Peptides against a protein of PDB entry 3B8E. Designs and how they scored, part 42

Target 1, 230 residues: chain A of PDB entry 3B8E
Amino acid sequence: PFLIFIIANIPLPLGTVTILCIDLGTDMVPAISLAYEQAESDIMKRQPRNPKTDKLVNEQLISMAYGQIGMIQALGGFFTYFVILAENGFLPIHLLGLRVNWDDRWINDVEDSYGQQWTYEQRKIVEFTCHTPFFVTIVVVQWADLVICKTRRNSVFQQGMKNKILIFGLFEETALAAFLSYCPGMGVALRMYPLKPTWWFCAFPYSLLIFVYDEVRKLIIRRRPGGWVE

## One batch from the design tools (peptide; aimed at target 1 I165 A178)

Design b2_p22_1_s4 (made by RFdiffusion4, then SolubleMPNN; from b2_p22_1, 16 letters changed)
Fold by OpenDDE base, seed 1:
Structure b2_p22_1_s4 (fold): chain B 230 residues (1-230), chain A 22 residues (1-22)
Amino acid sequence: as target 1 above (230 residues)
Amino acid sequence: LVEEAEKRALELLELAKKLIES
């Protein structure tokens, strides 16, 4: 997300605070929860067929799969970002190259896509209004990510939701998202303004996409054991 | 469980704030 901010020169889609909240609040406990996933998971049970070659290949494949999920996650975040800014009068195309003027506190007449002038304060409010939904989007997408990461091969429907720690992690990240979204003062304190409840659902298509993606991947793996998709 | 999760979430938030301030 930050790279896109730099490259596209768009207003900051995800603040540093939000990034830290993702890393510490949404990733840590879920990651720990996965470490305690019971031996029903096939992740650690599957030995490489050829230890000399398959180990490295498998690590690469896993990394690629996570990279793909991460890409979908980022797309979900940016989608939410662009939707919010569009609702506030800033179309995606208009945001390109806008950062310089956007971040300049001395420019109080930045025009949106409809010719409305925005003061610096107004721009920052809308920017900070994007941070929370972006965060929430990440959380919602991570729900799917965590669930699908329980196994490398088995469907979520087969594995079930037995890991209480995983469930706890899901609640933790959700609770954090809710807190950041609805607690008074978060806009000032964390640059995360309150979120409309409807924004929680903006990420669901992407969460579903990740879920479907991984289920299809796993289905392919089951049908073609030892394939490159594993 | 939810209350505990909320508590933990708040703790993490506070930690994050401290990290930013440092």
Scores: peptide ipSAE 0.007, ipTM 0.296, DockQ to the pose 0.135
OpenDDE base, seeds 2, 3, 4, 5: peptide ipSAE 0.006, 0.000, 0.007, 0.006; ipTM 0.261, 0.245, 0.260, 0.300

Design b2_p22_2 (made by RFdiffusion4)
Pose (drawn by RFdiffusion4):
Structure b2_p22_2 (pose): chain A 230 residues (1-230), chain P 22 residues (1-22)
Amino acid sequence: as target 1 above (230 residues)
Amino acid sequence: YSVFIVVSVVLFVAAVVLVLST
């Protein structure tokens, strides 16, 4: 959101105060719950881990996330940001440009008249909007995320999806999102109510991508002992 | 576990109610 905000100088898809809603807020309970996750095999049948090699935060970890599911999770939220505008004057292939504030009216685009008070709005189909969706979009995939980061070898099937806390940590997240996106007014600090009709589901298309993917590979992992590149 | 289940249901219901009230 901040990176592409510079390369193609488009409107800020995600705010800073808006980021402190995934960390010390929404993703919180989910990850804590990840811990309550149980065994995945008879571990008391394997030499002790050699602290010289198999680190905790491996770098393959980074690959399988910081550059793989952080992306397809990236596109999903970096998609909803578009169609959050298209239904208001989004430039499908346009827009790529600054948007002053002291401008106050004077300019708009794709057949419109945006600015003052609609400048609070020229930055409101984004502020109290686009951001907040690029938010729910996050959580949206954090589901398939939280349900894939529940094993590194077994399918959600071979390991029943019964982590009481996590299952009942999901609503415990998703709800925070909506009870926050429709907060009777805590929209001052955060953003405004994203149209329940669609503004949510739009990110859900991608979550199904995440899932099946890591779900597949794991097979490639199991159907292949010392699985190749994966 | 029961507490977490209640909390999660309550939050969900509260969110649903709030969304439908909007």

Design b2_p22_2_s1 (made by RFdiffusion4, then SolubleMPNN; from b2_p22_2, 19 letters changed)
Fold by OpenDDE base, seed 1:
Parts: structure tokens; sequence; C-alpha cells
Structure b2_p22_2_s1 (fold): chain B 230 residues (1-230), chain A 22 residues (1-22)
């Protein structure tokens, strides 16, 4: 997200506070929960065929898979960001290169895509309005990510939701997202303005996409053991 | 696990406090 912010010179889609909330609030507890997930039954039974090559290949494949998931998460966040800004009059194309003027507090006549002038304060409000739903989008996508990361090969339907800690992590993550989104004062304290409930649903397609992607991936792995997708 | 969760929550609370102070 930050790289795209720099490259595209768009208004900041995700604030530092929001990033911290993701890293500390939404990622940590679920990550801990995954550490206590029961070992996948197939991992325990698989003898390494070639410890040197298979380890390297597996690490690369895992890294690629997580990288791909991370990209989809980012896309989900940006989608939500663009939706919100578009709803406020800033079309995605108009955001390109706008950062310089956007962040200049002395410019109070930044025009949106419809010619409406926005004061600095108004722009910052809408920017901060984007932070919360971006965060929530990440959380919702992380639901799928956490669930799919539970297993390497087995379908979620096969492994089931046996890890109570994972379930707790999902609830905690969601509760935190709800708290940050709806608790009075969060807009001032954390620059996280209240989220319209409808914005929670912006992430759902991406969450589903992640889920489907991983299930398909796992299906391929199951059908073609030792393939490049594993 | 409970201890890790507690620590995680404590860290989160600390982070939030730091943000409020920042």
Amino acid sequence: as target 1 above (230 residues)
Amino acid sequence: VEEAERRALELLELALKLIEEA
C-alpha cells in the first residue's frame, strides 16, 4: 500500500496508525493461533523426498503463495479505498498525482472529479475515512487468509475449524475492527472515522477470492502431488 | 497461548496509548 502511495502519488490509503492496528491487533493474535494449529496430518506423514531441493522449492512456493495472497489483500484494500473516494467525488483517475496538492494545507480549493472544491480539513476527513475501511477490508480478507493458512494441502472443509484459538483470533480481530470503526472518538484519537456498515461488504468478494484461490490451489496440489504449485 | 494472547493484548493497548500520546 505504501509503495503504491508513493508511486502513484495518491492520497494515503492506509495510515500509520491503521498499519499498526493491523500488525499488532489483527495479525498477531491470529498468527499465534496458527502456531497452535494442529499439524496437518499429511505434513507429519510426508517423508521429505529430497531434503535439500524440496525444502528450497517448498520455501519458494510458500513465499510465492503468501506473496500472492498479500497482493490480493492489498487489492482488496485499494478497491475499498477507491470506492470510498469515488463516493466522495474523487474518481481513481483523478487521484493520480493528487497527493502533493492533497497534503498541502495551504491549498483549500482542490477539486474533485466533479469540480467541487475541498478544503484541507475536508480532504483529511475523507482520507481518514478511508483508513478505517481499508483496515476493515484487510481484516475481512484476513479471515479467509487465516482459514486457508490453517492447512497446506487439505481443504478447510476437510480440516475443519477445530482450533478454538483461531476462532477466538477471528472474533478478536473482528471485535477490534468493530471497535475501531464504531467507537466514538476513534476518528480523533486514531484518525479512524466511523465506517458505514456497507463498507464491510466491500472486502467480501476479495475474501471469497482468496478462499477460492487457495482451495483451488490445494485441490491442484492434492491432484498433482509434487507439482510446482505445492 | 493465554499468556501470549494476554501479551498481545497488552502490546496492543500499549500501542494504542502511544498513539494517543503521539
Scores: peptide ipSAE 0.000, ipTM 0.258, DockQ to the pose 0.075
OpenDDE base, seeds 2, 3, 4, 5: peptide ipSAE 0.000, 0.000, 0.000, 0.000; ipTM 0.248, 0.241, 0.224, 0.214; seeds 3, 4 fail the geometry check

Design b2_p22_2_s2 (made by RFdiffusion4, then SolubleMPNN; from b2_p22_2, 18 letters changed)
Fold by OpenDDE base, seed 5:
Structure b2_p22_2_s2 (fold): chain B 230 residues (1-230), chain A 22 residues (1-22)
Amino acid sequence: as target 1 above (230 residues)
Amino acid sequence: VEEAIKRALELLKKAKELIEAA
């Protein structure tokens, strides 16, 4: 997200504080919960890892985690960002290169796509209004990401949802996200203005996409062992 | 509960200031 902010020179879609809340708040308990996940039923049928050639973290795993899933997650966040700004009069094309004038406190007449002038304060309210739903979008996508990480090869439907600590983690991250989004004073403290509850649903298609994509991937792996998808 | 929320908000403000200063 921050790289696109620099390259496209758009208003900041996600604040530093929100990033820290994700990294330290919403992700830790869910990640730890995976340590308590039951082993896949076929783990003892797999060949042992060759310590000389096989790394625990291979390029395929990195590509999957940071490339494919990370891109879908980012797309979900940016979709929410662009929709909110469009609803406030700023079309995506108009946002390109706007950051310089947007962040200038001395310019109080920045025009939107419809010729409406926006003061610095009004612009910052809209910007901070985008931070919260971007954050929430990430959390909602993380639900799917955490669930798909339960297994490497088996379907989630085969593995089931037996890990009570993981279930607790999902509730914890959701409760934390709701607290950060709706608690009074978060706009001043964290620059996170409250969002309409309907914005939580904007991420659901992306969560479903991640889930379906990974289940299809795992299905291919089961049907064609040793393929490039492993 | 209101006092606890106020204290939590103050702590968050201080943490934010520390992060912005770093």
Scores: peptide ipSAE 0.005, ipTM 0.308, DockQ to the pose 0.039
OpenDDE base, seeds 1, 2, 3, 4: peptide ipSAE 0.000, 0.000, 0.000, 0.000; ipTM 0.294, 0.283, 0.233, 0.203; seed 4 fails the geometry check

Design b2_p22_2_s3 (made by RFdiffusion4, then SolubleMPNN; from b2_p22_2, 19 letters changed)
Fold by OpenDDE base, seed 2:
Structure b2_p22_2_s3 (fold): chain B 230 residues (1-230), chain A 22 residues (1-22)
Amino acid sequence: as target 1 above (230 residues)
Amino acid sequence: VEEAEERALRLLEEALKLIEEA
């Protein structure tokens, strides 16, 4: 998010404190929960042919898979950001290069895509309105990520939800998202204004995309063991 | 506010670096 903010010179889609809440709050507990997931029986049965090379290959494949999931998460967040700004009159193309004028408190006549002028205060309200839905989108997409990452080969439907710690992590992450989204004072403290409950559903297509992606990946792995997708 | 944002960004970069190194 921050790299895109710098490169595209768009209004900040996700605040620094919100990013810290994701990295330290929403990612740590789920990561710990995954450490307690039972190893997939098929992984444990595979003796590496060469422990050094096979470990490196597996680490690369896992890193690529996590990188792809992270990219889908970011795309989901940006989608939500662009939808909110578009609903407020700022089309994605108009946001390119707008940051300099957007962040200047002395410019109170920034035009949207329809020629409406926005004061600095109005712009910041819209910006901070985007932070919370972006965060919530990441959390909702992380639900899918956590559920799929417990297995490499088996479908979620086959493995089931046996890890109570993982289930607890999902609820904790959801509760944290609800707290940060709706607790009074979060708009001032974290630049996260309350969001309408309907915005929780904006992330669902991307969560579904991750589920479909993972199920297809696992299906390919089952059909072609030792392929590049593993 | 800008100084606070820059400070927060630096802290975030340091935190991210620590997470990457861990």
Scores: peptide ipSAE 0.007, ipTM 0.270, DockQ to the pose 0.021
OpenDDE base, seeds 1, 3, 4, 5: peptide ipSAE 0.000, 0.000, 0.000, 0.005; ipTM 0.200, 0.252, 0.203, 0.249; seed 5 fails the geometry check

Design b2_p22_2_s4 (made by RFdiffusion4, then SolubleMPNN; from b2_p22_2, 19 letters changed)
Fold by OpenDDE base, seed 4:
Structure b2_p22_2_s4 (fold): chain B 230 residues (1-230), chain A 22 residues (1-22)
Amino acid sequence: as target 1 above (230 residues)
Amino acid sequence: VEEAEKRALELLKKALELIEAA
């Protein structure tokens, strides 16, 4: 998110607080939960592979898969960001290069895509309105990511949801997201304004996309053992 | 869990206030 902010010179889509909440609040418990994941049913039946060649290949493939999933997550967050700004009169194309003027407190007449002038205070309200749903979008997309990460080859439908710690982690990060989104004072304290409940659904297509992507990937792996997708 | 989350958020808030004050 921050890289796109710099490259595109758009208003900051994700504040420092939200970044910290993602890194420290939403990622830790899930990561711990994955450490307690039960062994995949097919892993126990596999013969040991060549430790040198297959380890390197697996590391590259895992990195590629997680990189692709991470890109889908980022796209989900940015989609939510752009939708909210568009609803407030700022189309995505208009946001390009706008950051400098957006963050300047002395400019109180920044125009939106429709010629409406926005004061600094108004712009910051809109920006902070984007922080919460971006965060929530990441959390919702992480649900899918966490669920798919529990298996490498087997479908989630085959492996099942047996890890109670993972389930707890999903609820914990959701509760945190809800707390940050709706607790009084978060707008002032954390610059995270209250989120309309409808924005929770904005991430669902991307969560579904991750699920479909991973299921297709796993299906290919099952049908073509030793393929480049494994 | 809720109490732990609240405490964590309070700590984050304090940390941010310190950063902003610097």
Scores: peptide ipSAE 0.005, ipTM 0.277, DockQ to the pose 0.048
OpenDDE base, seeds 1, 2, 3, 5: peptide ipSAE 0.000, 0.000, 0.000, 0.000; ipTM 0.254, 0.252, 0.251, 0.242

Design b2_p22_3 (made by RFdiffusion4)
Pose (drawn by RFdiffusion4):
Structure b2_p22_3 (pose): chain A 230 residues (1-230), chain P 22 residues (1-22)
Amino acid sequence: as target 1 above (230 residues)
Amino acid sequence: PYFYFFFFLFIISVFFVFFFFF
């Protein structure tokens, strides 16, 4: 959101105060719950981990996330940001350009008249909008995320999806999102109500991508002992 | 309605979390 905000100087898809809603807020309970997760095998049947090699935060970890599911989770939120506008004057292949505030009216695009009070708006189909969606889009995929980061070898099947806390940590999250996106007014600090009709599901198309993927490889992992590149 | 619905879901989930934690 901040990165592409510079390369193609388009409108800020995600705000800063908006980011402190994934960390110390929404994803919180989910990860804590990840811990209550149980065994995945008879571990008391393997030499002790050599602290010289198999680190906690391996770098393969980074690959399998910081550059793999952080991306297909990236596109999903970096998609809803578009169709959050298209239904208001989004430039499918346009827009790529600054958007002053002292401008107050004077300019718009794709057949419109945006600015003052609609400048609070020219930055409101984004502020109290686009951001907030690029938010729910996050959580959206954090589901398939939270359900994949529940094993590094077994399918959600071979390991029943019964982490009481986590299952009942999901609503515990999703709810925060909506109870926060329709907060009777806590939209001052945060954003405004994203149209329940669609503004939510739009990110859900991608979550199904995440899932099946890591779900597949795990088979490639199992169907292949010392699985190749994966 | 959506606000209350999601708040109720939140409370229900908190109950299940506490229940299964203890």

Design b2_p22_3_s1 (made by RFdiffusion4, then SolubleMPNN; from b2_p22_3, 21 letters changed)
Fold by OpenDDE base, seed 4:
Structure b2_p22_3_s1 (fold): chain B 230 residues (1-230), chain A 22 residues (1-22)
Amino acid sequence: as target 1 above (230 residues)
Amino acid sequence: DVYQEALELLELARKLRKEALE
C-alpha cells in the first residue's frame, strides 16, 4: 500500500499505525499457523525425495504463499479504497497525482471527478473514512488467502481445515478488525473512523473471485502437471 | 459529532450526484 501511495502519488489509503496493526496483529498468528500446517496429503504419500530438493521446494512454497498473500491483500485494500473514493466523487484516474493538492491544507478547492470542490477538512474526512474499510478489506481477503495457501495442488475441499491455530488466527484478526473499527476513540487515535456494516461485504466478491480462481488453477495443475500455471 | 455530520453531508452529496447523473 505504501509503495503504491508513493508511486501513484494518490491520497494515503492506509495509515502507518494501521499497517503496523496488520503486520503485527493480523499476520503473526496466521504466519505461525502456516508454519505448523500439515503437509499436503499428496506430499505425505510421495516417495522419499532428495532432502535438498524437498527443502528448496518448501522454501519456494512458503515464499510464494507469503508473497501472494501480501500482494492480494494490497490489491483488495486498494479495491475498497477506490470504491469508496469513487462513491465520493473521486474516480481512480483522477486520484493519480492528486496527493500534493490533497494534503495541502491551504487548498480548499480541490475538484473531484465531477467538478465538486472539496475543502481540506472534507478531503481528510473521506480519506480517513477509507482507512477502516481498507483494513477490514485486508482482513476479509486474508480469510480467503489463508485458506487457499494451505495447499499448492490440493483443493481446499480435499485438504480440509485441520489447523485449529489457523482458524484461531482468522477469528483473532476479525476481532481486531472489529475492535479497531468500532471501539470509541479509534477515529481520533488511529485515524480509523467507524465503519458502516455494509463495507464489510465490499471485499467478499473479491475474496470469492480469488478463491475460485485459485481452485481453478489448482484443478488445472492436477489435471496438467507441469503446466505454465503451476 | 463532527464526523457524523460530515458523513451525512457526504451522503447527501453522493445522493445529489447520483440524482444528477440519472
Scores: peptide ipSAE 0.050, ipTM 0.680, DockQ to the pose 0.018
OpenDDE base, seeds 1, 2, 3, 5: peptide ipSAE 0.000, 0.047, 0.040, 0.026; ipTM 0.225, 0.671, 0.657, 0.637; seeds 1, 3 fail the geometry check

Design b2_p22_3_s2 (made by RFdiffusion4, then SolubleMPNN; from b2_p22_3, 21 letters changed)
Fold by OpenDDE base, seed 1:
Structure b2_p22_3_s2 (fold): chain B 230 residues (1-230), chain A 22 residues (1-22)
Amino acid sequence: as target 1 above (230 residues)
Amino acid sequence: EVYEEYKKLLEEARKKIEEALA
């Protein structure tokens, strides 16, 4: 998210404090859970063969566990970000390059996509309005990501939900999301405004799509091992 | 009731931030 903020010069979708909360609160327990996750049945049952092939498998697992999760989370968050800003008059294309003017407190006439002028305070309120939904979206998407990353090839239905640490992590991150979203003072302390309950569900279709996509992907991998989809 | 409380909290948060930014 921060890289896209720099490259695209868009208003900051997620604050640094919120990022810290994600890294320490929502990512730590899941990361520990993945470390203690039960071994995938197809991996553990497979005898060691060529060290180069085994290294490749490990690299693929690392890429999935860190790269893919981060990407999906970011995409989900940005989706919510763009929706909120679009509802407030800022279309995605208009946000490109807007950061400089957006963050300038002396410019109080930044125009949206419809010619409406926004003061600095108004812009920051809208920006901070995005932080909480972005965070919650990450949590909701992370539910699916953590579950699907338990295995590389096996379905969630085959592997099951046996890791108590993972289950605890899911509850912990959800509780943290609720706390950060609704606890008084979080708007000032963390620049996270309270979230409408409806926004909890905005990420669900995306999460479901990713879940279904991954299940289909895994099905393809099981049927066609060594394919480009792996 | 929860929704109304949310609206109130949101409005209060916005006001506080607006005041802090002014």
Scores: peptide ipSAE 0.016, ipTM 0.362, DockQ to the pose 0.026
OpenDDE base, seeds 2, 3, 4, 5: peptide ipSAE 0.015, 0.013, 0.014, 0.015; ipTM 0.462, 0.311, 0.358, 0.456

Design b2_p22_3_s3 (made by RFdiffusion4, then SolubleMPNN; from b2_p22_3, 21 letters changed)
Fold by OpenDDE base, seed 2:
Structure b2_p22_3_s3 (fold): chain B 230 residues (1-230), chain A 22 residues (1-22)
Amino acid sequence: as target 1 above (230 residues)
Amino acid sequence: SVYEEALELLELARKLRQEALE
């Protein structure tokens, strides 16, 4: 998010402190929980391990936990970010290069995509309104992604939810999201303004899309072993 | 609060934009 902020010169979608909260509070617990998941034979290069006796995680599982999940989360967050800004009059194309004027306190007539002028305070309210949903979106997307990452071949309906630690982690990160979204003082401390309940559902279509895509991919893998979709 | 007032104004602005697009 920070790199995109610099490269595209768009308003900051997520604060740095909030990013740290994601890395340490949201991503870490689920990532650890994946170490205790029973991996498929293909994930472990056909070397099955017992999570009760073997705590070693292969490179592929690590890649899923820290690489793939993070990428999908970021994409989901940006999706929500652009939706919120579009609803407030700023279309994605208009945001490119807008940062310089956006962050200038002395410019109080920044125009949106429809010609409406925005004061500095109004812009910052919209910006900070994006931070909380961005974080929540990461959590919601992570629900689906963590579930699908536990297997590369089998459907989630076949694999089931056997890892109690993973399930607990999902509830814990949801509780953290609720805390950061609704606890007094988070707007000042983390630049996260209170979240309307409706925004919890903004990421669900995206999560569903990922889920369906992954299930279709897995179906293809089962029908065509050794295909390029692996 | 200032925040609540700002949200109300933003919602009003959103409605006006939507009406203008129709």
Scores: peptide ipSAE 0.028, ipTM 0.625, DockQ to the pose 0.018
OpenDDE base, seeds 1, 3, 4, 5: peptide ipSAE 0.000, 0.023, 0.022, 0.023; ipTM 0.250, 0.598, 0.565, 0.550; seed 4 fails the geometry check

Design b2_p22_3_s4 (made by RFdiffusion4, then SolubleMPNN; from b2_p22_3, 21 letters changed)
Fold by OpenDDE base, seed 2:
Structure b2_p22_3_s4 (fold): chain B 230 residues (1-230), chain A 22 residues (1-22)
Amino acid sequence: as target 1 above (230 residues)
Amino acid sequence: SVYEEALKLLELARKLREEALK
């Protein structure tokens, strides 16, 4: 998010402190839980118990989780960011290069995509309004992504939710999201204004899309072993 | 109070935007 902020010169989608909260508070517990995930049933059936191969497969799954989760979280967050700004009159294309004027306190007539002028205070309210939903979106996307990353080939319906630590992690990160979203003082401390309940559902279509895509991918892998989709 | 003020400002902005689109 910070790199995109600099490169694209868009308003900051997520505060640095909030990013740290994601890295340390949201990602860590689920990541640890994945280390305790059971091996895929299909891999265990195909290869005799070879500790070296099992370790390699597990490392591959963990590596995929760390890389893919981070990417999907960022994409989901930016999706929500652009939706909120678009609803407030700023279309994505208009945000490019807008940062200089956006962050200038002395410019109180920044125009949105529809010609409406925004004061500095109004712009900052909209910006900080994006921070909380961005964070919540990461959590919601992570629900689906963590579940699908637990297995490379098997459907989530086949693998099941046997890892109690993972389940606990999902609830813990949700509780953290609720805390950061609704606890008094978070607007000042983390630049996260309170979140309307409706925004919790903003990322659900995106999460569902990822879930469906992954299930289809896994289905193809099962039907066509050794395909390019692996 | 800060949050309520923010919501009022956003609502005002929304109304102004709607009027501008007419």
Scores: peptide ipSAE 0.026, ipTM 0.616, DockQ to the pose 0.017
OpenDDE base, seeds 1, 3, 4, 5: peptide ipSAE 0.008, 0.021, 0.006, 0.000; ipTM 0.299, 0.530, 0.244, 0.254

Design b2_p22_4 (made by RFdiffusion4)
Pose (drawn by RFdiffusion4):
Structure b2_p22_4 (pose): chain A 230 residues (1-230), chain P 22 residues (1-22)
Amino acid sequence: as target 1 above (230 residues)
Amino acid sequence: VSFFIVVSVVLFVLAVFVIVSH
């Protein structure tokens, strides 16, 4: 959101105060719950881990996330940001450009008249909007995320999806999102109510991508002992 | 465990309620 905000100088898809809603807020309970996760095999049947090699935060870890599921999770939220506008004057292939505030009115695009009070608006189909969706879009995939980061070898099937806390940590997250996106007014600090009709589901198309993917490879992992590149 | 289930259901109901109210 901040990176592409510079390369193609388009409107800020995600705010800073908006980022402190994934960390010390929404993703919180989910990860904590990840811990209550149980065994995945008879571990008391393997030499002790050699602290010289198999680190905790391996770098393959980074690959399988910081550059793989952080991306297909990236596109999903970096998509909803578009169609959050298209239904208001989004430039499918346009927009790429600054948007002053002292401008107050004077300019708009794609057949419109945006600015003052609609400048609080020219930055409201984004502020109290686009951001907040690019938010729910996050959580949206954090589901398939939270359900894939529940094993590194077994399918959600070979390991029943019964992490009481986590299952009942999901609603415990998703709810925070909506009870926050429709907060009777805590929209001053955060943003405004994203149209329940669609503004949510739009990110859900991608979550199904995440899931099946890591779900597949795990097979490639199992159907192949010392699986190749994966 | 029961506590977290209750909390999670309550939060969901409240969230649905707030959404329906808008």

Design b2_p22_4_s1 (made by RFdiffusion4, then SolubleMPNN; from b2_p22_4, 18 letters changed)
Fold by OpenDDE base, seed 3:
Structure b2_p22_4_s1 (fold): chain B 230 residues (1-230), chain A 22 residues (1-22)
Amino acid sequence: as target 1 above (230 residues)
Amino acid sequence: VEEAEKRALELLEKALELIEKA
């Protein structure tokens, strides 16, 4: 998010403090939970692969798959951001290069896509209104990511939800998201204004997309062992 | 990954310092 903010010169979609809350709060417990996930019964039954050739290829493919999931996650956040700004009169095309004028306190006549002038204060309210939904979108997408990361090959439906630590991680990140979204003072402290409950559902299509993507990927791996998708 | 996270944190800290000075 921050890189796109700099490169595209768009209004800040997600605050730095919020990013830190994701990295420290929502990602850490889930990452620990995955370390305690039981190895797939299939992995333990496989003969040791050639550690020099087979490991490198698999690590690259895994890295690419996680990179793709991360891109889908980012796209979900940006989608929510653009929807909110569009609802407030700023179409995505108009946001390109707008940051300099957007962040200038002395410019109080920044025009939206419809020619409406926005004061600095009004612009910052809209910006901070985007931060919370963006964050929540990331959390909701992370639900799918955490669930799919339990297995490399087996469907989630086959392995089930046996890892109690993973379940705890899902509740923890959800509770943190709810706290940051609805606790009084978070708008001032974290630049995260209160979220309408309906915005929680805006991320669900992307969460579902990641889930479907991974299930399809795993299905392909099961049908074509040793393929380029593995 | 840990080095990338450390670099990202350092970049974030620098960015925060720049924002506070701005």
Scores: peptide ipSAE 0.000, ipTM 0.259, DockQ to the pose 0.029
OpenDDE base, seeds 1, 2, 4, 5: peptide ipSAE 0.006, 0.000, 0.000, 0.000; ipTM 0.233, 0.231, 0.241, 0.248; seeds 1, 2, 4 fail the geometry check

